# Peptides against a protein of PDB entry 3J47: the designs that were tried, part 10

Target 1, 121 residues: chain A of PDB entry 3J47
Amino acid sequence: IRLTNQLKSLKGLQSKLKDVVEYLDKVINKELPINHTILGKLQDVFNLLPNLGTPDDDEIDVENHDRINISNNLQKALTVKTNDELMVIYISNLVRSIIAFDDLIENKIQNKKIQEQRVKD

## One batch from the design tools (peptide; aimed at target 1 L17 V20 L24 L39)

Design b2_p13_1 (made by RFdiffusion4; failed a check: too like the target's own chain)
Pose (drawn by RFdiffusion4):
Structure b2_p13_1 (pose): chain A 91 residues (1-28, 36-48, 72-121), chain P 13 residues (1-13)
Amino acid sequence: IRLTNQLKSLKGLQSKLKDVVEYLDKVIHTILGKLQDVFNLNNLQKALTVKTNDELMVIYISNLVRSIIAFDDLIENKIQNKKIQEQRVKD
Amino acid sequence: SKLKDLLEKFDKL
């Protein structure tokens, strides 16, 4: 789902660029200003990425902890299944 | 890059 959403966003830019190119050809405004603002707003993320890297590490650790908890419950489930099988054999 | 060049062309007009 996240991917589909990202694609929709990129699609708008692609179409918007084509429109802009055609517009310029015909000319040979508010939208242009808005686009400029967006441009000013990956390059900048470069410095900001430094911090994001630290935060990504934290969220990786959290995911690892969750995986361990899930494994624990999984072991208990497996033990219960074994006990059920033993009871069936006895029967 | 292409969008930036286009914006610069609009500024020249």

Design b2_p13_1_s1 (made by RFdiffusion4, then SolubleMPNN; from b2_p13_1, 7 letters changed)
Fold by OpenDDE base, seed 4:
Structure b2_p13_1_s1 (fold): chain B 121 residues (1-121), chain A 13 residues (1-13)
Amino acid sequence: as target 1 above (121 residues)
Amino acid sequence: DLLQKLLDLFDKI
């Protein structure tokens, strides 16, 4: 019962991974428009994957070197893209904070001018 | 003014 449920879950994951590959291939081929929401969710999934490029220390088979290099290159490409996206979010939050601070200063200056007028009357 | 303050802040990061 436990092993059959694990195999069913793994087959379900394999099917979903195939659906994702087919979606990415259609996006690469420009058959489908880029959906930034789907791409962001895929990026979140890949950022949550453990480093697929650390072989757990039990099996030096020469066929895994190409898969490890592909995994490391994919992970590096995803990390760069994540960093660029986080940088844009950081800049956007910084700009928003500066605008809010400038509006606060302007409001304070206006309020001070109104108080100085009311003391002269 | 605001744009210059923004640029001066980017030059400090």
Scores: peptide ipSAE 0.034, ipTM 0.661, DockQ to the pose 0.011
OpenDDE base, seeds 1, 2, 3, 5: peptide ipSAE 0.031, 0.030, 0.029, 0.026; ipTM 0.657, 0.647, 0.628, 0.623

Design b2_p13_1_s2 (made by RFdiffusion4, then SolubleMPNN; from b2_p13_1, 7 letters changed)
Fold by OpenDDE base, seed 5:
Structure b2_p13_1_s2 (fold): chain B 121 residues (1-121), chain A 13 residues (1-13)
Amino acid sequence: as target 1 above (121 residues)
Amino acid sequence: KLLQELLDQFKKL
């Protein structure tokens, strides 16, 4: 029972990974438009993956060294891109908060002027 | 005024 459930869960994960690969192939081939939300979620998955490019030092076959370097370079590129996306979100939220604060100050100044006019009439 | 000061800080980065 426990082993059968683990195998079923692993097969379900394998199917979902296949669907992600098929989606990426369609996007690369320009068959589908780029969805930035899906790409962001895919980057979150890659950032949560333990380093798929640090071999534990016990299986250096010379054919894997180029794949390991490509995987590590891709992981670094995805981490940099995620940091840039988080920075853009942070700056966007900061700018929105500053605009909302300026609007609040202007609204308070206008309300004060209206009250000062009503006290003079 | 605050928005102009913010924009001037962004132009210095």
Scores: peptide ipSAE 0.025, ipTM 0.540, DockQ to the pose 0.011
OpenDDE base, seeds 1, 2, 3, 4: peptide ipSAE 0.019, 0.020, 0.018, 0.021; ipTM 0.577, 0.581, 0.567, 0.587

Design b2_p13_1_s3 (made by RFdiffusion4, then SolubleMPNN; from b2_p13_1, 8 letters changed)
Fold by OpenDDE base, seed 4:
Structure b2_p13_1_s3 (fold): chain B 121 residues (1-121), chain A 13 residues (1-13)
Amino acid sequence: as target 1 above (121 residues)
Amino acid sequence: DLLQKLLNQFKSL
């Protein structure tokens, strides 16, 4: 029972990882627009993954250590680069929201001036 | 570039 449930859970995880790969392939092929919310959640998953490129400090192979350090440095560099890209997108959306609020405030000020004119006439 | 690297990381899992 416990082993069967673990195997079912692992198969369910493998299916979800396949769906993510298929989504990324469709986004690369420009068949789907980039969803920044999905991309952010995928980054959270990568940040929660224990370093998939640190074998715990106890298995000797000097040739694997350089490839592993390169993989970890590439993962860190990708995480930093994507955090910077998401920050720029977040700031851009925040600025667009501020402009839309400014237009709304200006419209309310204009409507108030029109009402004050109609009460004087 | 970034999306291809992300895809390669998912293919290595």
Scores: peptide ipSAE 0.027, ipTM 0.543, DockQ to the pose 0.137
OpenDDE base, seeds 1, 2, 3, 5: peptide ipSAE 0.025, 0.024, 0.025, 0.022; ipTM 0.518, 0.517, 0.504, 0.494

Design b2_p13_1_s4 (made by RFdiffusion4, then SolubleMPNN; from b2_p13_1, 6 letters changed)
Fold by OpenDDE base, seed 2:
Structure b2_p13_1_s4 (fold): chain B 121 residues (1-121), chain A 13 residues (1-13)
Amino acid sequence: as target 1 above (121 residues)
Amino acid sequence: SLLGKLIEQFKKL
């Protein structure tokens, strides 16, 4: 019973992975429009994948080595892209915060000048 | 302005 349930779950996962591959092939062939929500979720999945490139050096058949290198290059490319996107968001938020501080300082300086003028009149 | 100086620094990067 327990082993049969695990095998059924694994077969279900395999079927879902096949559906994802078929979707990606249709997107590559321009048969389907790009869904950014699906691509974002796929990127999250790839970011959660363990480094498939750390099989212990002892069982690398040549065919596995090429697959491992491709997987590592893809994961690295996705990580770099994510870091670049996060960097742009971070810089944008930093600039907005600096502008907000500049406006606050300028308002404080202007208010002080107005108060000093009112005391002289 | 501080904003003008900041923009000038970003143009140099």
Scores: peptide ipSAE 0.035, ipTM 0.658, DockQ to the pose 0.010
OpenDDE base, seeds 1, 3, 4, 5: peptide ipSAE 0.032, 0.033, 0.033, 0.031; ipTM 0.660, 0.658, 0.657, 0.642

Design b2_p13_2 (made by RFdiffusion4; failed a check: too like the target's own chain)
Pose (drawn by RFdiffusion4):
Structure b2_p13_2 (pose): chain A 91 residues (1-28, 36-48, 72-121), chain P 13 residues (1-13)
Amino acid sequence: IRLTNQLKSLKGLQSKLKDVVEYLDKVIHTILGKLQDVFNLNNLQKALTVKTNDELMVIYISNLVRSIIAFDDLIENKIQNKKIQEQRVKD
Amino acid sequence: LKDVVEYLDKLIN
């Protein structure tokens, strides 16, 4: 789902660029200004990425903890299944 | 994109 959404966003840019190229050919405004703003707003992320790296590490750790908890419950379930099997054999 | 910006600047000028 996230991927589909990202693709839609990129699609708009692609089409938008085509339109702009055609517009320029024809000319040979507010949209242009808006685009410029967006441009000014990856490169900058470079410095910002430094912080993001730290935050990514924290969210990785949290995911690991969740995985451990899920394993624990999984072990319990497996034990219950074994007990059920034993009871059936007895029967 | 950069080329588009440069072309826009030239047309404005």

Design b2_p13_2_s1 (made by RFdiffusion4, then SolubleMPNN; from b2_p13_2, 9 letters changed)
Fold by OpenDDE base, seed 4:
Structure b2_p13_2_s1 (fold): chain B 121 residues (1-121), chain A 13 residues (1-13)
Amino acid sequence: as target 1 above (121 residues)
Amino acid sequence: LQDIFNRYDELLK
């Protein structure tokens, strides 16, 4: 249940990001007027993202190639961290499913024993 | 895991 809800939420986020890209493409193509309220909300979203490749003001002199390498290293580190967190959640859900299956088997064994006793009386 | 399989096989007898 929890993993299915996380996958559903991630698919929902992916759909919303696609809708935002399609909206921005229509604005760039002059098919829609620029909405400053939508642009402000998108800026707020970018300001809440960790700096995925803006060097802190101390790296303003780094060549564009080093900025790309720092961005790629940070993106890789975030991807690895996210993968490890998702792996722990996956294993935890697998273990929970195994325990629930063990409890189901034990309950079914007990019910079989109770029925066999009732047939002998 | 092995205990779960052994119990499942006991249910099938």
Scores: peptide ipSAE 0.192, ipTM 0.816, DockQ to the pose 0.007
OpenDDE base, seeds 1, 2, 3, 5: peptide ipSAE 0.181, 0.191, 0.178, 0.151; ipTM 0.811, 0.815, 0.811, 0.800

Design b2_p13_2_s2 (made by RFdiffusion4, then SolubleMPNN; from b2_p13_2, 9 letters changed)
Fold by OpenDDE base, seed 1:
Structure b2_p13_2_s2 (fold): chain B 121 residues (1-121), chain A 13 residues (1-13)
Amino acid sequence: as target 1 above (121 residues)
Amino acid sequence: LQEIFERYKKLLS
């Protein structure tokens, strides 16, 4: 019963992590707007990952040191991957803001030309 | 970016 519940919880976590990756991919691909509240909660989850890899201080056998190093390397790799994903999201937003600013400038230039024509007639 | 800046500068002139 306990092992089946742990496996079910781990499968549930894996499904939620997949939903997060799919959401981030849709945000990167410009299919969805960025929700800063979702990104903040993701950062909080990643900041809590170092606390998920501390075995209680009462069972440091030599087999746990290799598992701790693997866990720390996995946490570091996940943190780096998330930093890269956030950087791509940031760049994608910057590019959207630049395009929207270009469109605004072009609209203002066109409006100025229309006003200058109306003052000459 | 630079082209957008030059267009903006031209709008202000």
Scores: peptide ipSAE 0.113, ipTM 0.769, DockQ to the pose 0.009
OpenDDE base, seeds 2, 3, 4, 5: peptide ipSAE 0.101, 0.093, 0.105, 0.045; ipTM 0.775, 0.764, 0.775, 0.675

Design b2_p13_2_s3 (made by RFdiffusion4, then SolubleMPNN; from b2_p13_2, 8 letters changed)
Fold by OpenDDE base, seed 1:
Structure b2_p13_2_s3 (fold): chain B 121 residues (1-121), chain A 13 residues (1-13)
Amino acid sequence: as target 1 above (121 residues)
Amino acid sequence: LQEIFELYDKLLK
């Protein structure tokens, strides 16, 4: 049950990410007008992205055997736990921003279809 | 995510 719900949620997130790609392609191709509210929410998504590009806090201190190793193992375990907690908060905010963005895309697509029907009648 | 970033960067240019 829990694993099936996680897989369903991940598939739902993957669908919403595809809707974002399709929206960006339509805006690039000038098929949809630029919506600054949608782009602002996309900027919020990117600003929330942790800079996963610096593993550089784990390679400075190969020199002091026997008293630092127990405090460093405890500090490393606390840092790993804190990083996992921050990652959960980050993913939660990212998912919330993607959902809010997808709702804006769907509303914009529907409003365009309604306007195109009204011009044909 | 990377593809969305590339499309977004292309939209800003």
Scores: peptide ipSAE 0.056, ipTM 0.683, DockQ to the pose 0.474
OpenDDE base, seeds 2, 3, 4, 5: peptide ipSAE 0.048, 0.048, 0.051, 0.045; ipTM 0.669, 0.673, 0.683, 0.674

Design b2_p13_2_s4 (made by RFdiffusion4, then SolubleMPNN; from b2_p13_2, 8 letters changed)
Fold by OpenDDE base, seed 4:
Structure b2_p13_2_s4 (fold): chain B 121 residues (1-121), chain A 13 residues (1-13)
Amino acid sequence: as target 1 above (121 residues)
Amino acid sequence: LTDIFNLYDKLLS
């Protein structure tokens, strides 16, 4: 029972990974428009993957080493890109917060001027 | 405001 459930879960993961690859191939071939929300979620998944660059040094064929190096380079590239995108989002939110603060100051100044006019009349 | 927009545009370029 437990082993059968693990195998079923792994087969389900393999199917989902195949669907992701097929989606990415369609995006690369320009058959589908680039969806930044899907790409962002894929980047998050890759950033949550354990660092594939530490196979403990004792039992993986030379053919896996090239695939692992490619996977690590891809994961690193996705992490850098995600960091740059997060930086742009952070700056955008900071700018929006400063604008909202400036508008609040301007509104307070305007309200003060209106009160000073009402006290003179 | 203008200086902050100019800084934002410089960070996106």
Scores: peptide ipSAE 0.121, ipTM 0.776, DockQ to the pose 0.013
OpenDDE base, seeds 1, 2, 3, 5: peptide ipSAE 0.065, 0.078, 0.112, 0.071; ipTM 0.688, 0.701, 0.766, 0.715

Design b2_p13_3 (made by RFdiffusion4)
Pose (drawn by RFdiffusion4):
Structure b2_p13_3 (pose): chain A 91 residues (1-28, 36-48, 72-121), chain P 13 residues (1-13)
Amino acid sequence: IRLTNQLKSLKGLQSKLKDVVEYLDKVIHTILGKLQDVFNLNNLQKALTVKTNDELMVIYISNLVRSIIAFDDLIENKIQNKKIQEQRVKD
Amino acid sequence: MTLNELIEKLNEH
């Protein structure tokens, strides 16, 4: 789902660029200004990425902890299944 | 053509 959404966003840019190229050819406003703003707003992320890296580490650690918890419950489930099997054999 | 050139050409008009 996230991927489909991202693609829709890129699609708009692609189409928007085509339109702009055609517009320029024809000319040979507000949208242009808006685009310039967006441009000013990955390059900048470069410095900001430094911080993101730290935060990404934290969210990786959290994921690892969750995985451990899930394993624990999984072990209990496996034990219960084994007990059920033993009871069936006895029967 | 580049993106900057596209912007510049639009600002020239």

Design b2_p13_3_s3 (made by RFdiffusion4, then SolubleMPNN; from b2_p13_3, 4 letters changed)
Fold by OpenDDE base, seed 4:
Structure b2_p13_3_s3 (fold): chain B 121 residues (1-121), chain A 13 residues (1-13)
Amino acid sequence: as target 1 above (121 residues)
Amino acid sequence: LTLQELIEKLNKL
């Protein structure tokens, strides 16, 4: 029972990874528009992967070194893109906070004017 | 709204 459930979960993960690859291929081929929300979630998944560029120095066959360098370069490129996207999100949240603060100030100015009118009547 | 316009509105409170 436990081993069958693990195998079923692994097959389910393999199917989902295949669907992700097929999606990325369609995006690369310009068959689908770039969805930044999907790319951001994929980057989050890659950032949560154990560092694919630290195989413990004890099992590196020479064929793994090129795959490890490609994986490290890919992970670094994903991390840089994630930092740029996080910067855009941060700026967007800062702008939203400034707008909300302006609305609060405008509300206070309006309330002050209403109070000044009530004191003149 | 620029940050400067925001500061100007604050100074009118």
Scores: peptide ipSAE 0.023, ipTM 0.594, DockQ to the pose 0.008
OpenDDE base, seeds 1, 2, 3, 5: peptide ipSAE 0.023, 0.022, 0.021, 0.022; ipTM 0.579, 0.580, 0.582, 0.595

Design b2_p13_4 (made by RFdiffusion4)
Pose (drawn by RFdiffusion4):
Structure b2_p13_4 (pose): chain A 91 residues (1-28, 36-48, 72-121), chain P 13 residues (1-13)
Amino acid sequence: IRLTNQLKSLKGLQSKLKDVVEYLDKVIHTILGKLQDVFNLNNLQKALTVKTNDELMVIYISNLVRSIIAFDDLIENKIQNKKIQEQRVKD
Amino acid sequence: EEIELAEEIIEKF
């Protein structure tokens, strides 16, 4: 789902660029200003990425902890299944 | 000016 959403966003840019190129050819405004702003707003992320890296590490650790908890419950489930099997054999 | 601005915007793509 996230991917589909991202693609829709990029699609708009692609179409928007084509339109802009055609517009320029024809000319040979507000949208242009808006685009400029967006441009000013990956490069800048570069410095900001430094911080994101630290945050990414924290969210990785959290995911690991969740995985461990899930394994624990999984072991209990497996034990219960074994006990059920033993009871059936006895029967 | 409009042409230059549009060209600049395209270049940034």

Design b2_p13_4_s1 (made by RFdiffusion4, then SolubleMPNN; from b2_p13_4, 9 letters changed)
Fold by OpenDDE base, seed 5:
Structure b2_p13_4_s1 (fold): chain B 121 residues (1-121), chain A 13 residues (1-13)
Amino acid sequence: as target 1 above (121 residues)
Amino acid sequence: SLVEEAQKVIDLF
């Protein structure tokens, strides 16, 4: 019973990971727009993944060293790329917020001028 | 204007 439930849960996790990969493939192929919220959650998942490249110091062969270096370089490249993408998003959101603030100031100035005209008539 | 400079930054992305 316990082992069967663990296997069922693991199969469910595998299915969800497959859905994430399929989503990423669609984004890479430009079939779907990049969703920043999904990208941030994927970064959180990658940051919560045990570093498959920190062997605690006990015994696995010279053939895995290249795979560990590729995994660490991929994780580093993904972290840098994701950080640059998040920085671009952050700047874009700041710029949009500044525009919206300027529009709000202009609207307040216009409303004040309209009130000053209504007091002169 | 601040809006024109901000729009130029948006148009770069």
Scores: peptide ipSAE 0.045, ipTM 0.730, DockQ to the pose 0.014
OpenDDE base, seeds 1, 2, 3, 4: peptide ipSAE 0.040, 0.042, 0.044, 0.045; ipTM 0.709, 0.719, 0.727, 0.735

Design b2_p13_4_s2 (made by RFdiffusion4, then SolubleMPNN; from b2_p13_4, 10 letters changed)
Fold by OpenDDE base, seed 3:
Structure b2_p13_4_s2 (fold): chain B 121 residues (1-121), chain A 13 residues (1-13)
Amino acid sequence: as target 1 above (121 residues)
Amino acid sequence: DLVKEAQKVIDLF
């Protein structure tokens, strides 16, 4: 029973991985437009994969040099996209903080004017 | 670029 459920779960994961490959091929061939939400979720999956291209320091074969270059290029492409997204979030939060500070100043000025009127009556 | 590099990693498995 437990082994049969693990095999069923693994076959379900393999089917979902095949659907992701077929989607990426259609996007590369320009048959489908790039969906940024799907690309973001794929980025999260790749960030959860342990080290897709440091060979442990004990396998120096010439075939590993192309694998190291592919993984370094993927990690660089992920890092650039993450930095661009974080920059947009940072600017958006900075603008919200400036607006909230302006609203706080205006509320303090209005409260001061109301207190100065109540002291004259 | 990211989609193309992701495909090269998938093609490695």
Scores: peptide ipSAE 0.027, ipTM 0.583, DockQ to the pose 0.195
OpenDDE base, seeds 1, 2, 4, 5: peptide ipSAE 0.022, 0.018, 0.019, 0.021; ipTM 0.594, 0.538, 0.543, 0.590

Design b2_p13_4_s3 (made by RFdiffusion4, then SolubleMPNN; from b2_p13_4, 9 letters changed)
Fold by OpenDDE base, seed 1:
Structure b2_p13_4_s3 (fold): chain B 121 residues (1-121), chain A 13 residues (1-13)
Amino acid sequence: as target 1 above (121 residues)
Amino acid sequence: DLVEEAQKVIDLF
């Protein structure tokens, strides 16, 4: 019973991973438009993956070294892209904060002028 | 002026 449920969950995960690969292949081939929400969630999954570039110290075959370098380069490229996206969001939020402060300063200056007029009448 | 230039920067991202 427990092993059958684990095999069913692993087969379900394998099917979902295959659907993700097929989606990415269609996006690479320009058959489908890029969905930024799907791409962001895939980046979150890759950022949560344990370092796929540490072989546990027991099987360094020469064929694994090229796969490890490719996985490390992919992880670095995804991390750089995520950092650039976060930097853009940070700058956009900083600019929105500056605008909100400018509006606050202008409103405060206008309110002060109205109060100074009411004290002179 | 500052708000319009800042909005152009936001619309570029």
Scores: peptide ipSAE 0.045, ipTM 0.702, DockQ to the pose 0.014
OpenDDE base, seeds 2, 3, 4, 5: peptide ipSAE 0.042, 0.042, 0.025, 0.040; ipTM 0.708, 0.717, 0.608, 0.712

Design b2_p13_4_s4 (made by RFdiffusion4, then SolubleMPNN; from b2_p13_4, 9 letters changed)
Fold by OpenDDE base, seed 4:
Structure b2_p13_4_s4 (fold): chain B 121 residues (1-121), chain A 13 residues (1-13)
Amino acid sequence: as target 1 above (121 residues)
Amino acid sequence: SLVEEAKKVIKLF
């Protein structure tokens, strides 16, 4: 029972990975539009994977070198995308801060004008 | 691209 459930869960994971590959193929072939929500969730999954780009120094299999290089390329691609997203968030927060500062200046100017009118009446 | 590298990694599993 326990081993059968583990095997069923592993087969379920393999099926889900196949569905993701098929989706990515359709996106690469421009058959489907890029869904940024799906790519964001996929990025979250890859950020939770152990860093396959750090070989623990003890097994130089030639197959590991290709895996390590592919993992490092993914990590680099994730880092670039994350930096671009952080830049957009930073600019957005800067713009919000400028707008809030402008509103504060306008409110102070209006309050000063109201006070100057009240002193003339 | 990120999508191409993601596809390569998934194919290793």
Scores: peptide ipSAE 0.032, ipTM 0.706, DockQ to the pose 0.195
OpenDDE base, seeds 1, 2, 3, 5: peptide ipSAE 0.031, 0.031, 0.029, 0.029; ipTM 0.705, 0.699, 0.679, 0.701

Design b2_p13_5 (made by RFdiffusion4)
Pose (drawn by RFdiffusion4):
Structure b2_p13_5 (pose): chain A 91 residues (1-28, 36-48, 72-121), chain P 13 residues (1-13)
Amino acid sequence: IRLTNQLKSLKGLQSKLKDVVEYLDKVIHTILGKLQDVFNLNNLQKALTVKTNDELMVIYISNLVRSIIAFDDLIENKIQNKKIQEQRVKD
Amino acid sequence: SDIEFAKEIIENF
């Protein structure tokens, strides 16, 4: 789902670029200003990425902890299944 | 100009 959404965003840019190229050919405004703003707003993320890297590490650690908890419950489930099997054999 | 500004926008792509 996230991927589909990202693609929709990129699609708009692609189409928007084509339109802009055609517009320029024809000319040979507000949208242009807006585009410029967006441009000014990856490069900048470069410096900002430094911080994001730290935050990414924290969210990785959290994911690891969750995985451990899930394993624990999984072990319990496996033990219960074994006990059920033993009871069936006894029967 | 309008043309120059539009060209700059395209170049930024």

Design b2_p13_5_s1 (made by RFdiffusion4, then SolubleMPNN; from b2_p13_5, 7 letters changed)
Fold by OpenDDE base, seed 5:
Structure b2_p13_5_s1 (fold): chain B 121 residues (1-121), chain A 13 residues (1-13)
Amino acid sequence: as target 1 above (121 residues)
Amino acid sequence: SDVEEAQKVIDLF
């Protein structure tokens, strides 16, 4: 019964991770804008991942302690890696937005100069 | 639409 529940949870996580990867690929490819609500929910899921590797402290068979520590370290490493990837995507879109805003300011300055020249002639 | 695709991902959570 425990193994079937772990396999069901892992399959559910695998499906959700696939859907997340597909979404992130679309965001990277500029097919979709970044949604801060999705990123927040992803961060919450990742912050909960370290707790998914701790079975409640009832029945540590001494032979599984090393496997639990390795699983928790892998989950922490995956959480950090994914948070870093999300941060890079966020910074990349922030930089793109800043550049687009700078170009808009420059275009407005140029248009204003052209209008000021036309009023002097 | 971009909003409908984002909503599909939100509905997974």
Scores: peptide ipSAE 0.025, ipTM 0.612, DockQ to the pose 0.036
OpenDDE base, seeds 1, 2, 3, 4: peptide ipSAE 0.022, 0.024, 0.020, 0.024; ipTM 0.597, 0.615, 0.540, 0.611

Design b2_p13_5_s2 (made by RFdiffusion4, then SolubleMPNN; from b2_p13_5, 6 letters changed)
Fold by OpenDDE base, seed 5:
Structure b2_p13_5_s2 (fold): chain B 121 residues (1-121), chain A 13 residues (1-13)
Amino acid sequence: as target 1 above (121 residues)
Amino acid sequence: SLVEEAKKVIELF
C-alpha cells in the first residue's frame, strides 16, 4: 500500500514535469508567448531545488559533470535575469524620483512668482 | 536562453 501510493505520486509528478517541458518547448518554438507569471513560478521551483552545481569537492564522477554544468548555466541565467529585473526597478524608481523633484522645483518657482506678484499689489 | 536552461534542468529529473 505505501509503495503503491509513492509510485502513484511519483508518476503524477513526472506527468506534471512533462507538461512543463512541453510548455517550455512551445515557448522556445515561439508557438506561445512568454508568460512572466509562469517563468516566475519556474524560478521559485528552481530556487527550491538543491544546488546540483555546488560540487562538494570530493565526488567528481564524469557523469555528474554535465549535470553540474547545466545547473551552473541555469543559476547564471537566473542571476543575470534577476539583476536585469532589479536594474529596471531601480531605474524606474530613479526616474520617478527625478520627476517628483522636477515637480517640486516647478511648484517652488510658481509659489515664489505668486508671492512676488502679491508684494507688488 | 533562461527558458532553454530551465528546460535542460527539468529534463534531468
Scores: peptide ipSAE 0.030, ipTM 0.705, DockQ to the pose 0.217
OpenDDE base, seeds 1, 2, 3, 4: peptide ipSAE 0.029, 0.030, 0.028, 0.029; ipTM 0.697, 0.702, 0.683, 0.700

Design b2_p13_5_s3 (made by RFdiffusion4, then SolubleMPNN; from b2_p13_5, 9 letters changed)
Fold by OpenDDE base, seed 4:
Structure b2_p13_5_s3 (fold): chain B 121 residues (1-121), chain A 13 residues (1-13)
Amino acid sequence: as target 1 above (121 residues)
Amino acid sequence: SLVEELQKVIDLF
């Protein structure tokens, strides 16, 4: 039950990320005006992304093998734990940001569909 | 709702 709900919630998040992409495509195609509030929230999302591309700095100091291994294992364990905690905080903030502008994206898409229908009639 | 499902994701972390 808990795992099924997690997977359903992640699928919901994926669907909303798709709605964001569809909105951005419509803005790029000049079908919708730029909404600075949506773009600002999207920038906040990107600024909260942990640098997924810092290689493990496995290159500092070959000369004190036992105290440095315990300190580096503790620092690596603290860094991994901190990265996991930061990733959790990041995902939570990402989810909150998506919720905060989802209705705005949906309203913009719906308003555009209504306008396109009114031009065909 | 989506909000309830996303809140369940937050509550797992």
Scores: peptide ipSAE 0.053, ipTM 0.754, DockQ to the pose 0.021
OpenDDE base, seeds 1, 2, 3, 5: peptide ipSAE 0.046, 0.049, 0.047, 0.045; ipTM 0.735, 0.748, 0.739, 0.740

